# Peptides against a protein of PDB entry 6IDX, part 262

Target 1, 380 residues: chain A of PDB entry 6IDX
Amino acid sequence: KELAKLSADVTFATEFINMDGIIVLTRLVESGTKLLSHYSEMLAFTLTAFLELMDHGIVSWDMVSITFIKQIAGYVSQPMVDVSILQRSLAILESMVLNSQSLYQKIAEEITVGQLISHLQVSNQEIQTYAIALINALFLKAPEDKRQDMANAFAQKHLRSIILNHVIRGNRPIKTEMAHQLYVLQVLTFNLLEERMMTKMDPNDQAQRDIIFELRRIAFDAESDPSNAPGSGTEKRKAMYTKDYKMLGFTNHINPAMDFTQTPPGMLALDNMLYLAKVHQDTYIRIVLENSSREDKHECPFGRSAIELTKMLCEILQVGELPNEGRNDYHPMFFTHDRAFEELFGICIQLLNKTWKEMRATAEDFNKVMQVVREQITRA

## One batch from the design tools (peptide; made by RFdiffusion4, then SolubleMPNN)

Design b2_p24_8_s3 (from b2_p24_8, 14 letters changed)
Fold by OpenDDE base, seed 4:
Structure b2_p24_8_s3 (fold): chain B 380 residues (1-380), chain A 24 residues (1-24)
Amino acid sequence: as target 1 above (380 residues)
Amino acid sequence: MFPERLSAEEREKLSVQALLNRRK
């Protein structure tokens, strides 16, 4: 107990570390010896002292043994551990993950997100906070390939649902520390979009061209009378597609693929458009046809609008930026849906089209419409 | 009084710094 208190002092910590005191603490944890009276209390103070000593940055986290890691992970994975030990164990694991990539690898083998989710289903907000903090640490330190897998996994969907139901919609006010961890989780989730945001379309990639063609098909061929038999010559088809891409509101109506070569938003804009077209098909068709059927100069260019809106949403959500310290602003809506970014795009593109109509905008007013839409999104 | 642990924020600082150090 006194050691745990004194370990917060840098002078004491330095002397204690020089006496190999931290090695003694690690060995106490490694031994797992339950024979002592007041074992749980002693262990809780041991873990506190260890964490406080390590937080001075005097000793490398890489000094810890695999046996130590397994013991700490054991305190997190076992259902009947003292709350005081659990809290300290979560904090130690978080610190290990944050400070060492080698420790991250070892911890990621010993602990599952599913085990951490169980610690979110409790009434103790401190335990919930440390559990989310450890999830955030694991997510932040994960290799890029594994981050995408973690985001797509059922565990991530379940995690969002549990956070929504047990944390955000809980009967307790959200503390600053929890709000920060929710913000971090949100930022880390949106940073998965960075790759797509920075991916240029290859105009020569047939599969990517087929997506643009599918957007055209969904918009125009769903209502097309079967009488336009496939027999009209290749030139008439190219002319037809150029007209369709103009009606879709692409800037380059001859080769719409060129509109997706600018990064940001690159391919992420195409992903959003395809999501809208497939998941919200009626909304997509309505937006496109309302603008394509206009003979007046008041058509909203859907393709251009979708690209610039995607870019704007990336800027508002700070996609590709690291979590900032002291920020606690999280959006509960991002925990309500698996594809929250694409759903937000679908809402905002409708808002954009509405605003365009209300302003009686022309192509010359495009930037003014985008500014008004930005203000509307950022005030919501 | 439990010693003031590194706040979740301070630990996250170390994480962000560690990521920034990888981009360099």
Scores: peptide ipSAE 0.000, ipTM 0.329, DockQ to the pose 0.090; fails the geometry check
Fold by OpenDDE base, seed 1:
Structure b2_p24_8_s3 (fold): chain B 380 residues (1-380), chain A 24 residues (1-24)
Amino acid sequence: as target 1 above (380 residues)
Amino acid sequence: MFPERLSAEEREKLSVQALLNRRK
C-alpha cells in the first residue's frame, strides 16, 4: 500500500528501480501464490505499484516475462476476479500493447475481443473504459490484415451493439475518459476507409465500370418500361450514355471512370454513390431526376458533388490520421449503424442539394456551396 | 412529376445534427 503511493514519485521510482525493485514486483505476480491472507488486496497494490513505476518510462516494457503476461491476461479472462485487480490488469495490458509490438503479439494470442466485450456488460464505467481502451490499443497495433478482420468480424457488430446499449444508452453520464475511448474507436474505424479513399478507379476494369452503369440504370431505367429498351446499335447507346452521365453530373460525361482516378477520395466516392442508389433508392432517384430535369442552369451536378463531398467528409473525419490526445468528440451514429459513413454521406448529399437550391447556385458557385456545406456539417 | 418537397419530418431527419444526435 505504501509502496503503491510512493511509486508515483519519480525520485522514489528511480531509486527503487535501481535496486531491482520492479523485478521483485513482477516475480510476486508470476508466482500466482493465492495462499496469503488478503492476497487480493496485496495483488491490487502490487499491480498499482508496477503500473506507477512503469509510467515513469525508466524501464522498458519489454522487460516483462511471458509468465507475467499470462498471469495478467488470466486476471482479465477468468471469471470472478476482484474488480480492483481486473481494472489494473486491463490498464497494464493496454500499456503493454501501446508500448511494445512484441508484447502486442503475445497479448493478442492470450486474449480475445470476445473476452473484453464481456467486461463492457458491467455497471462499472471504469472497467468499461479500460476494456474499450484495451480493444482500441489492440486495434491500433494490429497489422492491416488483422485490423480488417477485426472490422469485418461479427464481433464488431456485437461490439457496437454492446457499446450502444451498455455505455452510450446507459443510465449514467459518460465521463471524459470514456468519451475519449469512444472517439479513439471511431477514428480507428474510419481509418479502415483509407484504403478505398486511396484506391484509384481503373478505367479498364469492367466490374468498376459496371457500377457506373448500375448508377445510370437505377436513375433512368427503373421508371422505363423494360419493353421500350431501344435495341438500337452500340453507337446510339454510347451517345445515350454520354447524355445520361451528363445528367448524373459527372465532370467527365464521356468517361465517368476518370472522375474516380483522383485520390482522395478515389473509389470511396463510388461506394457511397452505389450505397445511396441501392439502400436509399428513392432519395437517389429524386436528387438525380430533380437536377436532370432543370433547364435554368441551376442543376446541382450529383456526380461531382458526391465526389467532392466524400473528399470533404474524409477531411472532416480525419480519415487516415491517428487519434489525438484530449479529443472526446464521438458521434453516437457511428455505433447505431454498420455503414455509418455511407449514411452520413447520404444525409450530407441531401444537405448539399438543399443548400445548392437555397443559394440558387450555378456550376460557377460550386466551391462556394461546398464551403457553406462544410460549415454546416462542422457546426452540427 | 415534381419531386414532392421533403416533409418537415424528412427535413428534420436530414439535419446533420439530427443524425449525429440520433440515439436510436
Scores: peptide ipSAE 0.006, ipTM 0.330, DockQ to the pose 0.019; fails the geometry check
Fold by OpenDDE base, seed 2:
Structure b2_p24_8_s3 (fold): chain B 380 residues (1-380), chain A 24 residues (1-24)
Amino acid sequence: as target 1 above (380 residues)
Amino acid sequence: MFPERLSAEEREKLSVQALLNRRK
């Protein structure tokens, strides 16, 4: 107990480490000897002292043995561990993952996200916080291939559901530390969009062009009796498509694929448009047709607006950026939806379209509308 | 004529939160 308290002092820590004191603490953990009276309390103080000593950065985390890691991981995986031991064990594992890629690899072999999810189902917000912190650390330090797999796994959907039900909708106020971990998890989740945001459309890829054609089809052919597709020659068809792409509000109405060659937002904008068109078809058709029927120069260019909005959302959400210390702004919506970014896009494109109308905007007002929409999104 | 700046109240009515609350 006194050691744990004194270990917070850097002078004491330095002297204690110089006396190989940290080795003694690690050996106590490694021994696993339950033979001591008040073992749980002694172990909790041992782990506290170990954390406080390591937080000074005097000793490398790589000094810890595999036996130590297995003991700590064992305390997290075992169901009948004292809450104080569990809390310190989660914190130790988080610190190990954050400070050493070699320790990350070892810990990722010993602990599953499923085991950590069990620690989210408790009423103790501190345990929940450390469990999310460890999940975030594992997610942050995961190789890109494994990170995407972790994101696509049933574990992520389940994790979001558990966080939503047991943390966000819990009967307790969210503390700053928990809010920060939720923010971190949100940022790490949105960073998975970076690849698509930086993917250029290939104008020669027929499959990608077929997506743009599908957007046109959903907007304009859904109301046309399939019988009246005039078998008119390739030139008339090309001219028709050019008109349709103009009505869709693409900047390059001759070859809309060129609008998606700019990164950011690249293909992510097309993904958002396609999601809107398929999942919120009535909203999509309404937005497109309402603006395509206007001859008054007050048409909102959907294609251009969707691209610039996607870019704006990426900027607001800081897609591709590391989570900042001290931020605690999280959006509950991102825990309620599998496709939360696309749903946010679908809300914001309606806001944009409404704002455009209310402002009686023309194409010259485009940047001004986008600025107003940015202010509306960031104040919400 | 510069399009009139949406009033603070109109901006609040147009907030993402207001749109989200209409879906509830």
Scores: peptide ipSAE 0.006, ipTM 0.366, DockQ to the pose 0.020
Fold by OpenDDE base, seed 3:
Structure b2_p24_8_s3 (fold): chain B 380 residues (1-380), chain A 24 residues (1-24)
Amino acid sequence: as target 1 above (380 residues)
Amino acid sequence: MFPERLSAEEREKLSVQALLNRRK
């Protein structure tokens, strides 16, 4: 206990480290020997002292043995009654992951996100916080492919559900530390959109062009079989499609693919449009047809609006930015749905279309409508 | 009678008022 308290002092820490004291602490953990009276209490103080000593940055985290890592991971992965040891073990693993890529690799072999989810199903918010913090650390330090796999996995759906039910809808007020970790998880999840946000459409890619054609088909040819897409559109059909793409509100109504060459939002805008068209088809068709039938110059250009809204949402959500340590603003909505960004887009595009009508906007008012919509979204 | 284009200020008021009316 006194060692753990004194370990917070840099002068004591320096002297204790110089006496190889940290090596003694690591060996105590490595031994796993439960022979001592009050072992759990002693271990909890040992882990506290170890963490406090390491937090001074005097000793590299790479000094720890694989046996030490396995013992700490064992306290997290095994059913354990001692909350104090579990809390400190989660904190140590978090620090290891954050401070060493080599330790990340070793830890990622010993523990799974599924094991960490079990620590969210508790009444102790501190344990929940450290479990999310470790998940966030693992997610942050993971290679991109592994991050995408973690996000696509059933574990992520389950994680969101467990966070929603056991943390956000829990009987206790959310503390600042938990709010920060929820914010971090949200930011890291949205950073997976960065690739799509920065992906330019290839106007020559037929598969990408077929998505734009599908948007047209869903809006105007709801009863037409996609098999009737003639690859060799006659000039008359090209002219017909040009009219349809104008009614869809694309800036380049001759070649709508060109509207998706700007990054941000690149292909992410097309993903949002396609999601809206497939998942919320009635809403999509309504928005498009209500504006396509207007002759009063008060038509809301859906295509342009969807692109600029996607860009705006990326800016508001800070897609591609690292989490800020001072922030704790999380949105519960992002834990309710797997496609939360696309659902947010679907809500916001309806808000935009409504705001456009209420303002009696024309194409000249576009930026002003977008400003008003931004204020509406950021105040919600 | 072309419905008069709302002024920028009237458009802002309508937008804010529409938001305020949803919070009530």
Scores: peptide ipSAE 0.000, ipTM 0.299, DockQ to the pose 0.016

Design b2_p24_8_s4 (from b2_p24_8, 10 letters changed)
Fold by OpenDDE base, seed 1:
Structure b2_p24_8_s4 (fold): chain B 380 residues (1-380), chain A 24 residues (1-24)
Amino acid sequence: as target 1 above (380 residues)
Amino acid sequence: MFPEKLSEEERTELSVAALLKRRK
C-alpha cells in the first residue's frame, strides 16, 4: 500500500527503478505466490505500484516477461477474480498493447475479444471502461488484416449490442472516461471505411459498372411495365442510358464510372448509393424521380450530391484519422445499427435534397448548398 | 386535433437532429 502510493512520485520511482525494484515486483507476480493469491489486497497494491512506476516512462514495457503477461491475462480470464485485481489487470494489458507491438502480439494470443465482452456485462462502469479501453488498444494495434476481421466478425455485432444495452442504455450516467473510450471505438470503426474511401473505381471493371446499372434499373425500370422492354437496338440502349445517367445526376453522363475515380470518396460513395437504393428503395426512387421530372433548372443532381456528401461525411467523421485525446463526442446511433454510416448517409442525402429545394438552388449554387448542409450536420 | 403528419422533410430533420442530439 505504501509502495503503491510512493510509486506515483517520480523521485521515488526513479530511485526504486534504479534499485531494480520494478523487476522484483514483476517477479512477485510471475511467481504466482500463494500469499498474493490469498490476499487480493496485496496483489492489487502490487499491480498499482507496477502501473504507477511504468507510467513514468523510465522503463520500457518490453522488459516484461511472457510469464508476467500470462499471469495478468489469467486474472482477466478468471471468472471469480476480485474487481480490484481485474481493473488493474485490464489497465496493465491496455498499457502493454499501446506501448509495445511485441507485447500486443503476445497479449492477442492470450486474450480473446469474447472474454473482454463478458466484462462489459457488469454493473461496474470502471470495469466496462477498462474492458473497452483494452478492446480499443487491441483494435488500434492490430494489423490491417486483423482489423478487418475484427470488424466483419459476428463478435462486432455482438460487441455493439452489448455496448448499446449494458453501457449506453445502462441505468447510470456515462462518465467522461467511458465517453472517451466510446469515441475511440467509433473513430477506429470509421477508419475501416478508409479502404473503400480511397479505392478508385476501375471503369473497365464490369462488376462495378453493373452496380451503376443497377442504380439506374432500380430508379427507372422498377416502375416500368415489363411490356416496355427497351427495344433491341444497342445504340438506342446507349442513348437511353446516357439520358438516365443525366437524370440520376452524375457529372459524367456518358461514363458515370469516371465520377468514382476521384478519391476520396471513391467507391465508398457508390456503396452508399447502392445501400440507399436497396435498403431504402422508396426514398431513393422518390429523390431520383422528383429531380428527374423537373424542367425548371432546380433539379438536385443525386449522383454528384451523393459523392460530395459522402466526402463531407468522411471529413466530419475524420475517417482515416487517429483518435484524439480529450475528445468524448461519440454518437449512440453508431451503436444502434450495423450499417450506421450508410444510414447516416441516407438521412443526410434527404436533408441535402430538402435544403436544395428550400434554397431554390441551381447547379451554380451546389457548393453553397453543401456548405449549409455541412453546418446543419455539424450543429445538430 | 388531427395529428399533423410530420412532413417527410420534418421527419428527416428530426431524424438528423435526433441522430446528432444523441451526440450531447
Scores: peptide ipSAE 0.012, ipTM 0.311, DockQ to the pose 0.019; fails the geometry check
Fold by OpenDDE base, seed 3:
Structure b2_p24_8_s4 (fold): chain B 380 residues (1-380), chain A 24 residues (1-24)
Amino acid sequence: as target 1 above (380 residues)
Amino acid sequence: MFPEKLSEEERTELSVAALLKRRK
């Protein structure tokens, strides 16, 4: 207890480290001494002293042995560990992951996200916070292949559900520290969209062109069997499709693929449009047909609007940015659905279409409508 | 009285206690 208190002082920390004190503490944890095993309070103070000493940045985290890592990971994976030990062990693992890529690799082998999810199913918000913080650290430091696996895993659905039910919908106010970790998790989750946001459409890719054609088909030929794909593209049919692409509100109504060559938002905008068209078909058809039948120059160009809205949503969600310290703005909605970004797009495109009508906007007002919509989204 | 060989654990504990005593 006295050591833990004194370890917060830089002068003491420097002297204690110079006397190999930190090595002695690590060896105490590594040995699993009877004294530490019998007195959970002594172990908790030992771990506190270790963390406080390391927080001074005098000693590299890479000095930590694999045996020490295994002991700390053991305290996190054991179901009957003292809450005070668990909290400090989670904090130590987080710090290890954040400060050393070599320690990240070792920790990622010793613990699973599933084990950390179990620590979210508790009433202690501090334990929940440190568990999410460690998940966030692991997610941040993971290689791209592993990040995608973590994102696509059934674990993410379960993680979102557990966070929603045990943290967000909990009977307790969310503290600033928890709100920050939820913000970090949100940012890291939406950063997975960066690849698609930065992917340019290839106008020569037939599969990508077929998606644009499918958007047209769903909007205008919804009752036509896809098997009757009219093989012979006569000039009349090309002219018909050009009209349809104009009615869809593409900027390049001759070759809509060109609208998706600009990054951001690249292919992510097309993904959103396709999701809307397939999952919310009635909403999609309504938005397209309401604007395509207008002759009063008050048409909301769906294609252009969808692209610019996707870009705006990426900016609002900070896609491609690292989480900032001191931020705590998270949106509970993102924990409610697997395709939360696409669902948000579907809500926001309806809001945009409504706002366009209310403003009696024309194509000249486009940027002004987008500004109003941005304010509406950011205030919600 | 045979000097009881302090376990490695007891030696480590004594080392921590010795470090704390040197600051007093």
Scores: peptide ipSAE 0.000, ipTM 0.287, DockQ to the pose 0.012
Fold by OpenDDE base, seed 2:
Structure b2_p24_8_s4 (fold): chain B 380 residues (1-380), chain A 24 residues (1-24)
Amino acid sequence: as target 1 above (380 residues)
Amino acid sequence: MFPEKLSEEERTELSVAALLKRRK
């Protein structure tokens, strides 16, 4: 207890480390001594002293043995561990993951996200916070290929559900530390959009062009009785499609694929448009047809608006940026839906369309409308 | 007085506002 308190002092820590004190603490944990296992309080203070000593950055985390890692991971994986030991063990593992890629690899082999999810189903918010913090650390340090796999895993859907039900909808006020970890998890989740945001459309890729054609089909052919087979020659079809792409509000109505070659938002804008068209088809059709039927120059260009809105949302959400230690703002919606970004887009595109009408905007007012919409989204 | 069904627009604003105001 006294050691744990004194370990917060850098002078004491330096002297204690110089006396190999930290090695003694690690060996005590490694030995799994019946003494430490029987006296949970002594173990908790030992782990506290270890963590406080390591937080001074005097000793590299790489000094830690595999036996020590296994003992700490064992405390997290065992069902009947004292809460005080569990909390400190989670914190130690988080620090190990954050400070050493080699320790990350070892910890990722010893601990599953499923085991960490079990620690979210408790009444102790501190345990929940450290469990999310460790998940965030593992997610942050994971290779890109593993991050995508982790994101798509049933474990993440389950994780979001558990966070929503046991943390966000819990009968307890969310502390600042928990709010920060929820923010971090949100940022890391949005960073999965970065690849799509930076992916340029290939105008020569037929599969990608077929998505744009599907947007046209959903908007204009869904009401057209299939009996009007466009038997008109290839040139009339191209002219028809050019008109349709103009009505869809693409900047390049001759070749809409060119609108998605700019990054950001690249293909992410097309993903949002396709999601809207498939999942919220009535909303999509309404927005497109309402603007396509106007001849008064007050048409809201859907295609251009969708692209610029996607870009703006990426900027507001700071897609591709690392989480900031000073922030604790999280959106509960992002834990309620797997495709929360696309749902946010669907809400914001309706807001944009409304704002465009209210302003009686023309194409020249586009940037003004976008600025007003930005303010509405950021103030809300 | 039946609570006037919030217009789809008011629901959208409230949803955006509820999305964003749950920051507090």
Scores: peptide ipSAE 0.009, ipTM 0.310, DockQ to the pose 0.019
Fold by OpenDDE base, seed 4:
Structure b2_p24_8_s4 (fold): chain B 380 residues (1-380), chain A 24 residues (1-24)
Amino acid sequence: as target 1 above (380 residues)
Amino acid sequence: MFPEKLSEEERTELSVAALLKRRK
């Protein structure tokens, strides 16, 4: 107890570390001594002292043995562990993951997100906070190839549901520390969009061109009487597509693929458009047809608007930026749906279309409409 | 003619929050 208290002092920590005191603490934990195993309070203070000593940054986290990691991971994975030990063990694992990529790899082998989810189903908000903090650390330090898999996993969907139901909709006020961890999780989740945001469309990729063609099909062929036989010559067909792409509001109505070569938002804008067209088909068709049937200069260019809105949403959500330690602003809505970004896009594109109509905007007013929409989104 | 700026009230009614509430 006294050691744990004194370990917060840098002068004491320096002297204690110089005496190999931290090595002694690690060995005590590694050995699973009867004394520490039978007296939870002594173990809790030992872990506190270890954490406080390591927080001074005097000793590298890489000095920690695999046996120590397994012991700490064991305390987190055991169903009947003292809350005080669990809390400190979660904090130690978080610090290990954050400070060492080598330790991350070892910890990721010993602990699953599923095990950490069980610690969210408790009434103790401090345990919940440390569990989310460790999840965030694991997510932050995960290799890029694994991040998407982690986010798409059933465990991640379940995680969002549990956070929503047991943390956000809990009967207790959310503390600042928990709000920060929810913010971090949100930022890390949106950063998965960065790859698509920075992916340029290849105008020569047939599969990507087929997506643009599918957008046209959904908008215009669903209402077309079957009587226009496929026999209209290749030139008439090209002219029809150019007209359709103009009605869709692409900037390059001859080759809409060129509108997606700019990054940001690159392919992410096309993903949003396709999601809207498939999941909210009635909304998509309505927006497109309401503007395509207008003979007045007040048509809202859907394609251009969708691209610029996607870019704007990425800027507002700070896609590609690391979480800031000073921030605790999270949006509960992003825990309510698996495709929360695309759903947000679908809401915001309707807002944009409405705002365009209300402003009686023309193509020259485009930037002014976008500014008004930005203000509406950021104040919500 | 510059399009009339939406009033602050109209902006609030059009807010993403208002749209989200209508979908619930």
Scores: peptide ipSAE 0.008, ipTM 0.300, DockQ to the pose 0.019

